Peptides against a protein of PDB entry 6DSZ. Designs and how they scored, part 281

Target 1, 361 residues: chain A of PDB entry 6DSZ
Amino acid sequence: NYVVTAQKPTAVNGCVTGHFTSAEDLNLLIAKNTRLEIYVVTAEGLRPVKEVGMYGKIAVMELFRPKGESKDLLFILTAKYNACILEYKQSGESIDIITRAHGNVQDRIGRPSETGIIGIIDPECRMIGLRLYDGLFKVIPLDRDNKELKAFNIRLEELHVIDVKFLYGCQAPTICFVYQDPQGRHVKTYEVSLREKEFNKGPWKQENVEAEASMVIAVPEPFGGAIIIGQESITYHNGDKYLAIAPPIIKQSTIVCHNRVDPNGSRYLLGDMEGRLFMLLLEKEEQMDGTVTLKDLRVELLGETSIAECLTYLDNGVVFVGSRLGDSQLVKLNVDSNEQGSYVVAMETFTNLGPIVDMCV

## One batch from the design tools (peptide; made by RFdiffusion4, then SolubleMPNN)

Design b2_p25_8_s2 (from b2_p25_8, 11 letters changed)
Fold by OpenDDE base, seed 5:
Structure b2_p25_8_s2 (fold): chain B 361 residues (1-361), chain A 25 residues (1-25)
Amino acid sequence: as target 1 above (361 residues)
Amino acid sequence: SEREELRKRREEGKKELDELAKKLL
């Protein structure tokens, strides 16, 4: 009887930072297949708080704070379409993860999208959006009193959505997405009517973006709008302003993940398929009327890390590099480069034992 | 206090990032 000690998954599928355990504590949450690991970010490093088993592989993990919550709630969607909203509760030494709401959001009919599951939350916490199937956008209205996550579908005319986000600063929940058609890749926006359960015309569109445009980043106010990441270019659009850069350095490897550093969206981290870590900077211009506009975009190479599946800025210049293919890392961003020109120093490395090949013998 | 030390470190790290960003611009 070889008790195969089931090794815990070590490959990271997602990570998020926020205030889940309390309003004051900074947490790192790590998704490792079916496991959620919860840490507190301390001066000494990551303190483990709790591990939670999920009823399937975690596909979406997002923190959000509804109006009048003191701390963040956690939305999880599994690859089996089990959705839940989780709350952390502590009473003395007793730690509970409470399910506030749950539901299965699987459709009986639909083609699963080739680009996988996308889950997004409206910045004003009005709804959750899900791209699960081609030609459908699923909406979960956020209601505090509802323990059952009910969803409805809106038909999306654009069958091949590449990425989608909710925009900031919109009166109605507004999505921005990259899609592909026979003419190429394009960006479009739609307002989401909860009342009518339909799309209305969004504030802007951009036809014929870069052929390999792969990611949308929603930019907070005061800039608003979105950043579109391609293989060769990075573009910004907010309806009134368009700006594009084509830094040669990004052509060497595909950018695969991003994370916002500043709450105002002035800086982002970008990770590519070679493990290169970049900073994307939004230069501001203050107008005479006190409005802030985007002046320029810059991309700078910080250094090299493990190949990131996900990135999250913690605090104190520390970044968690969640890796699926390699070891996950805590890295420090430094003001001064080392002798190799790198601004990145590895602080801690978390060994990835690879995919648990369940050899069913 | 531990909270004050954490606050101080966060403020210091924010300044370092702002300096890094200024150096990269």
Scores: peptide ipSAE 0.439, ipTM 0.903, DockQ to the pose 0.848; fails the geometry check
Fold by OpenDDE base, seed 3:
Structure b2_p25_8_s2 (fold): chain B 361 residues (1-361), chain A 25 residues (1-25)
Amino acid sequence: as target 1 above (361 residues)
Amino acid sequence: SEREELRKRREEGKKELDELAKKLL
């Protein structure tokens, strides 16, 4: 009996970086359909630690660190609406991935959103937010002792949400989202009341953003607020300050993914549909009162990579480019451009053998 | 130690990234 070892999936559909194995280790976690691959980032490259099979295609994968945890926990949501919180445990040579909590978050009633599943975590780890269905925002409270992920729905008046994030620096959990109505695309904020299980009015809104505004980036303190990425423009808003740029270079191809480079949100990587890698830069202005405000936004072309489905900055100027359509890459960012004007050098390439089409038989 | 070498490499790479960012600004 030749057990034809089914070829492992090679197409990447998600990646995250954090401290999952320990407080000190830097990890790269890669989602490949139903598989989760866990690596340690070393001076020699990526060291594989564990591979985990999931109960369905991974749709959301986010690291988060609740207060009092020494290392990050992993939230996973599958395309079949199975949610879990995973913990890495090592005892000597024994490595276990423990399910701390699980639940099914599927609703019996609701239209699945055309823009797919969105999952977000409050920066203060008070809740998980899920946009699964049109006109609903699902909340999973994060309680330490609850093995069962219980969720409730809050009605959204905005039926067509494009993207949503939790904001930083908010007293109450606050979402910022791009939505579409018959008048165009808009940005709105809501505070989420866990007690009342309702939305309260958020701190700000921006009506009539770019028609192709597709992505929200929540910006950490000291800047706060959000970046809205469109086809032609990148805008920043925090309630008090608005700034927009329209760099011609981003009009050539749609930005499809982003990753924060540094904890303070001063730099981001952006990837487009042509495999171009950009750096988004937030220039600081220190006010006389010691407040930090956004002076300017800049977008610079770093170079070309495989078409990114996801990007994650590791360390030492190394970026993982997770590709669904092409080969995934480890790339190095250099201080000096090469003869072609590129700051990007491929270090390693991971061959993509194509999507394992889960034939739902 | 491997940890000290990793720390040095991370510090060097952070400097390089900061220099790159200064060139792009």
Scores: peptide ipSAE 0.427, ipTM 0.898, DockQ to the pose 0.750
Fold by OpenDDE base, seed 1:
Structure b2_p25_8_s2 (fold): chain B 361 residues (1-361), chain A 25 residues (1-25)
Amino acid sequence: as target 1 above (361 residues)
Amino acid sequence: SEREELRKRREEGKKELDELAKKLL
C-alpha cells in the first residue's frame, strides 16, 4: 500500500490581494487548483490563516467590496461553473469561510470559449460578468439579500472575445473587450442594462488594434478608460484620449499577466513568458481646469522572476509572483539596481512540484 | 503597535516605489 501522500498542489493558477480577513488586514489569496490559501501580509512575511478546499479547479478568483461592507468579499468561479461569494468570519479563534451566495452558472447551450473562463466584477459592485461561452455574456446581478446567484445571458454579436473588463467611472456598468473577427482584433465597449437585460452602445470603440492584442486593463479614475496590451504595443484609450507606445523590449516575449500597483492606476506590473517583470507607468498631466489626463505611457524592465501566471503587489515594494510553470516567489522591488541592473530581489521561493496528476489508482 | 509598524513600513515602501518610479521616468 503506497500511501501516496496527497501532495498539496503547488502550481499557482491565480492570486489576489485585498482586505478579506478584516478591513485592516492585507491578505494574499492564492489559488492552487482546487485549493485556496489565505495569508495575512505581515512585517515578517506571509502568515498562513486558512486553507479552503473548493469543489473544482478555481477558474476565477476576485475580491470585491459592495457598498457598506467593511471588508472584501471573495467571488470564486470553478471550472465546473460553480459560483460562490465567500466571506471570512472570525469569532475568537474560530475561523469560518461563509458562503453568502452560491449558484451554478453553466448553460446547457453554448460553445465554451477557447480562451477559457473570464470573470469580472463591476467596480461599483452592480454585477459580475462572465464570458463562459462564445456569443454570450453572462450577468450575475449583485444583490445583498440573495443567497442564490442567479444569472442571465446577453447575446454578444462579437463571438470571439479575447479579454473583457468592466470600466471605471461609468454611470451604467460598462464592459470593454478585445474581440477578433475576420478583419482582425478590435476593442469595443457596451453598457450593460440590468433592467432591460441588454447591451447599449458603449462610450467608445477602437477598430483594428494590434493583431495580438490580448489583455484589457480597466484604468481607475481620474484617468479612466482602458489599456490594451499586445505583443508589440500598449495602447491607452478613454474615449477622448488615445495614446500608444511600441517599446521594443516587449516584443521579445509575450506579456501574459498584469497587476495594478496604485489604486489610481498610475503603475502596473507586467509579466511576460520569459519571467521578465516590467513596470508600466502612466504619467499624469494636470490641466488648467484641474482635470488629470494621461501625458505618457512608459514601460521599464525591473528584472527577472519565475514565469508569472499571476502577479500581485502586496506592500512595501513586495510582489508575489504566482507561477504555474516554475517556483512562485516573493520578490522585493528596490530603488537601486543591483550589479546586473535588476531592481528585483527574490525574498522567498516556493517550490513548485509540478501539477498534481491525480492518478486515481 | 504592530499595526503602526506595518503602516509605517507600507508608507516607507510606497515612498521607495515612488522613488523607483521617478528614477524610471
Scores: peptide ipSAE 0.452, ipTM 0.908, DockQ to the pose 0.868; fails the geometry check
Fold by OpenDDE base, seed 2:
Structure b2_p25_8_s2 (fold): chain B 361 residues (1-361), chain A 25 residues (1-25)
Amino acid sequence: as target 1 above (361 residues)
Amino acid sequence: SEREELRKRREEGKKELDELAKKLL
């Protein structure tokens, strides 16, 4: 009996940063297939706190802080459509991950979307949105007292959603999404009515975006709006302001992940399929009325890393590069470039043993 | 305290990022 010691998964398929263990602790949470790893970000590096086995492959992992919560809660959706909201509790040395709410959000009818599962949380924590199936947007209302995650579907006329986010600063929960139709790719917004369980017309739309527009970034206030990332272009739109850039450097490889550096949305990290790490910068213009508008967008190459599946800025110029295809890394962003012109220095590398192909022979 | 050191490092790292961003702009 060879006990094949099931090697722990090493390929990273998601990462998030927030305050999960306490209000004060900065945590890195890493999804590795069915495994959730929880770290505290310390001055000395990553301190492991807990590992959690999940009942399926983690497909969505998002931190959120409902009103009246002192620390972040964790939303997880598995590839089998099991949803849960997790809370970290510590009592002395005892560490428990408590399920506050759970549910299965699978539908009996619907075509699973080819671009996979998308899960998003409203910035005001009014709802969770899920794109699981073509032509449906699933809503989970967030209620503090409900241990059962109940969802409803809203019909989406746009069958081929590429990416979707909730916008910031909206009176009603508002989604912004890239979709494809026979005429090309477009951006649209919808308000989500929890009361009526329907979409209302959103504040803006942009028809005929770049053909390879693949990602939506919701931008916090004061800018608001969204960034749309394509193969050749990066565009900003907030209903009033439109700006597009087409930096030649991004055309060389597809941008596949992003992470916000600043709470105000002035800077983002971008990772491409070649492991290049970029900074996207939003230059502000202060108007005479005190309003802040977007003046310009810039993209700058920082350096090279492992091919990122996910990026998350920690603190102190440290970035976690979660890799599925290569080794995950902690990297430091430096003010001065090295001899190769890179602003990125690897601090720690986490060996990826690859997918364990269970060859059941 | 460990908390004060962490706060200081976060503030220092934010300054470094701001300097990096200024250099890239």
Scores: peptide ipSAE 0.440, ipTM 0.904, DockQ to the pose 0.874; fails the geometry check

Design b2_p25_8_s3 (from b2_p25_8, 10 letters changed)
Fold by OpenDDE base, seed 3:
Structure b2_p25_8_s3 (fold): chain B 361 residues (1-361), chain A 25 residues (1-25)
Amino acid sequence: as target 1 above (361 residues)
Amino acid sequence: KEREELEERRKKGEEEMDELAKKLL
C-alpha cells in the first residue's frame, strides 16, 4: 500500500514573524491552506521546526504576547470559524503544539462579509476582534484561565467594513476601520467596552476618504493613529494630525499587503498586485516639548518580487514574500541599488506547485 | 553562540535599514 502522500500545499495564504518557540528565537510561521509551517530564523537560513495540520483552511493567523507570557502565543481562525490559541512547548527533543484555548465562533444568523474574514488582536491583548458577518463585530475577551473561547457580538451600524485594526496607545481597546456607504468610503473609530459589550464613540473619524481605500495600518507609539492605503493615495490620521500623499507610482497597481519593519512603526513594506515591493517611510519631527509627530510620508520602490499574498520582515534586511500565485521568496534588502535600480535580491525561492483545490467531495 | 549570532544579525540589519532609509529620504 503506497500511501500516496498527498502533495503538501505550496501556495502561501498567510505569514507572520515573532517569538513563538522561545523568547529568544525568531520564528517565521507560514500558513499553506490547512498546514502551518514553523521555522527558526538562523544565520544559515530557515530551519524547519514543526509542521501542524489545522481543522480547516487558515483564515487568520496572528501572534500576540499577553502580559506575563515569556513568548508569543498564536491565534488561528479557520474558514469554518474554528478558533484556537496555540502555544509551543519543548521538553528536551519533544516538541508539542498545545491548544490553550479553542471555540467555534460561527453565528447561526448573519450574512458572511464579501471582503472575507478579518481577525485582529488588541495591542494590549485585552481582546480579539472578528469581522465575520455584515453589521457585526465579534469580540473574544482574552482571559488566561479560559480554555473555552467565548465570544459576543456588538452591532455595527456600518454594514460594509472594508478593513479594521485595533489602534495603539488607547486607554480602552479602540478599532479603526474603513467602511463604504452610498456616499463613499469613510474611516471611523470606536472604543470597545468589554463591560457594557457595546461601542463607545472613538477619538476621531475621517469622512470621504479615497473611493478605493482598502487597507488600515495601525501605527504604534510615538506616532499613534492609522495609515489608510488607497489606489491613488496614502493618508495618515491620529486625531490631531492629518497628512496625505498621492505618489503616482502606486496608481499603477493595487497595494494588497503590508508589513511593519520597525517596532516604532517608522517603516513599512508594501506589496502590490504586480509584485512590486515598496517601502513606506514615516519621517519624524521632534517638537520642542519632546513630542514626536509625523512630518512627512514617503513611498519608495525597492524592487520586484513574486506577487505577495503576505509580507513579513525577519531580521538583517531579510523579508519573506509569501505568494499564492507564484513562488514564495526570501529576499534581502540592500543599502545600495543594483544597476537596474533595485534594492531587492532573491536569496531563496520556494516553488509553488499551484493551489491545492480542496475538492469538497 | 546562536543567540549572539542572532543579536549581531539584528544589530547589523538595523544599521543597514537605517542607512537605506537615509538614502531613500
Scores: peptide ipSAE 0.464, ipTM 0.905, DockQ to the pose 0.907
Fold by OpenDDE base, seed 5:
Structure b2_p25_8_s3 (fold): chain B 361 residues (1-361), chain A 25 residues (1-25)
Amino acid sequence: as target 1 above (361 residues)
Amino acid sequence: KEREELEERRKKGEEEMDELAKKLL
């Protein structure tokens, strides 16, 4: 009897930071295949709180706070299209993860997109958007009283969506996406009508972006708009302002993940396929009318980490580097560079044992 | 106490990131 002690998965495929356990606690949530790990961020490091099995590989994991919730809720979508909204509840020493809502959002008809599952939440918590299949955008309306996650599809004319986000500061939920057609890659926006279950024309578009444009970052107010990351360029657009940079340093390796450092969206972390960590900076200009506009974009190399699948800024200049290919890390960003010019110091390393080959014997 | 420590860490992190950003610019 070989008791194959099923080793717990160690490869990280998602991470998110927020206030899940309470309004006051800062949490790190880590997705490791079918397992969700919940930590509290403390002065001493990461305190484990609970582990949860998700009945499938986690494909999307996002925190959101509906209007009148005291703490964040967790949206999870599995690779088998099981969706749930989870709440943390503590009663003395008893810790429960409550399913507020659930549903299966699989379609009987559709081509699964080659770029995988994308899940996004409207910043005002009006809806969840899902790109699961080519030519379809799935909408889950967020309703507090509904235990069943109901979804509908809107047809996308753009069959090859690369990435999509909800924009900030929009009267109606508005998506911004990179798509590819025979002419190249483009950026487009659509307003999402919950009433009519259709797309309306969005505020702006940008045709003929960089051929390798791969990521959309939605920028909070006061800037608004989106950042588009390519292989050779980083661009900003908000409908009124366009700005592009082509820093030579990003050409060396493809940027694969990002995370916002501050609530106003003035700084982002970027990770590439070589494990390089960058800061993207949005320089502000204050206008005579008191409006804030984007002056410039800068990209600076901070240092090297494990190859990030996901990044999340915690607090106190601490970043969690979730790695699928290597060891995950807790790193500190320093104000002063070391002798090698690095601003990054590894604080803790979490060994990745690699993919558990479940040999079904 | 824990809430105060978290708020102090947050403020310190914001200040450090602002200083880092100023050095990178």
Scores: peptide ipSAE 0.465, ipTM 0.906, DockQ to the pose 0.911
Fold by OpenDDE base, seed 4:
Structure b2_p25_8_s3 (fold): chain B 361 residues (1-361), chain A 25 residues (1-25)
Amino acid sequence: as target 1 above (361 residues)
Amino acid sequence: KEREELEERRKKGEEEMDELAKKLL
C-alpha cells in the first residue's frame, strides 16, 4: 500500500488581510486549494495560528465586518458552490473556527461562467453577490440570525460579465460591472433591491470601454466610483467625473490582480502576468467646498515579484504576493529605489512545490 | 504592547507609503 502522502498544496489561489482573530490583530489569510492558512502579522513576521481544511477548492475568500461585530467574519465559497461564513473564536489556548452560516448555492440551471466564480460583498454588509452562471446574479442576504445561507437569483440581461464589484457610498447596494456584447466591452451599474429581488437602474454607465477591460476596482469614499483596468488603459468613473490614462508600461503585460493599500482608496497595488508590481495612485484635489475630487491617475513600476495570483498589503510597506505559478513572497516596499530602480525587496519566499505549469507561450 | 507595536508599524507604513507616493507623483 503506497500511502501517497498527499503533499500539502503550496500554490496560492487567494489571499486576504484583515482582523479575523481579533479586532486588534492583523491577519493574513491564504487560500491554498482546499486549505485555509491563518497568520498573525507580527514585528518578527508571519506567525501561523491555524490551518483549516475546506470541503473543496476555495474559489472566493472575503473578509467582512457586519454592523455590531467586533472583528471580521470570513466568507468562503468553494468551487462546488458550498458557501460558509466563518468566525474565529479563541478561549484561552483553544482555537475554534466556527461556522456561523453555511449553504449550497448551486443552481440546477444556468451555464457556469467561463471566467469562473466571482464573489463580492457589499461594503455595508447588506448582501453577498455571486456571479456563478451567465445571465444570473446570485444574492445572499446577510442576516445575523440565519445559520442557513439562502440565496436568490436576479436575471442579468448582460450575459458576459467580465468582472463585478459593489460600489461604496450607495444608498442601496449597487454593483458595477464590465460586460461584453457584440459591440465591445461596457461598464454598467445596477442597484440591487433585496425587497423586490430585482435590479434597478444604477447611477451611471460607460459604453465602449477598452476592448480588453478586465477588472473593476470599487473606490471608497471620498472619491467613490470605480476604476476599470484594461490592457492599455486605466479609467476612473464615479458618475460625475471620468478620467482615463494609457501608460505605455502596462501594455507590456496584462494586469491580473490588484489590492488597495489605503482605506481611502488613494493607492493600489497592481500585478501583471510578468510578475511586475505597480502602484496606481489617485491624486486628490480638494475643492473650496471641501469636496475631494480626483485630479489625476498615475501608474508607477515598483519592481518585480513572483507572478501574483493575488496581492495583499499588510502593514509597514509589506506586501504578500500570493503565487499560483511560482513561489509566494513577502516583499517590502522601500521609499528609495535600489541601483536597478526597484522599490521591492523580497523578505521571505514560500516555495511552491506545485506542478510547473509550462505556460507554452 | 503587541497592539501598540502594530499601530506603530501601521503608522510607519503609512508614512513610508506617503513618502513613496510623493516620489512617484
Scores: peptide ipSAE 0.463, ipTM 0.903, DockQ to the pose 0.909
Fold by OpenDDE base, seed 2:
Structure b2_p25_8_s3 (fold): chain B 361 residues (1-361), chain A 25 residues (1-25)
Amino acid sequence: as target 1 above (361 residues)
Amino acid sequence: KEREELEERRKKGEEEMDELAKKLL
């Protein structure tokens, strides 16, 4: 009997940064199929804290901080539609991951979306939104005392949603999404009424965006609005201002992931299918009334990494590059380029052994 | 101590990213 010791999965399919272990600790959380790895970011590098086995492949992993919580909570959705909210608790040397709430959000009716599971959290922690099935938007209201994650569906007229985010600075929870119809791809917004369990008209829409518009980035205040990333263009819209750029460099390879560098949303990392790492820059313009508006968008090549499935900025110019196809990396962003013109230096590389195909022979 | 080190690393990173952004713009 060869006990094939099932090698631990090494391919990364999600990563997030936040304050999960404490209010003070900066954590990197890495999803590797059914495994959650929790690290503390230290001056010396990543310190492993805990590894957690999940009851399925992690499909969504998001940190959020409800009002009155001192540290972030973790929302996980599995590919089998098991949802949970996790809390880290340490008591001396004992480390426990507590399930604050759980539920199964699978529907008996609906076509699973071909673009996979999307999970988003309202910035004000009023709800979780899920795009699981075509023509449905699932809402999980966030309530502190509820151990059962209950969800309801809102019908979405737009059957082919490409990406969706909650916007910042909205009185009501507001989604912004890219969808496809026979006329092309479009951007629309909806307000989500928890009371009426329906969509209301959102603040803006943009018809006929780029045909390959694939991602929505919600931009924090003071800018607000959203960035829409395509194959050839990057656009900004906030209801009042529209701006588009078409930098030739992004046309060479599809942008597949993004992460915000700073809380104000002035800078984002972008990763493409060739492992190129870009900085997206929002240039501010201060108006005479003290309002901040977007003056310009720029995209600059930083360097090359492993092909990112996910990116997360940590601290001190350090970025975790989570890779599914290659080795994951810790990289440093430098102020000065090297002799090759790269601002990126690999600090650490994490070997990806690939998918272990359990050939049960 | 660990908190102060994290705050210093955060601050340093913000300053370095601001300098990088100025060079890219």
Scores: peptide ipSAE 0.480, ipTM 0.910, DockQ to the pose 0.890

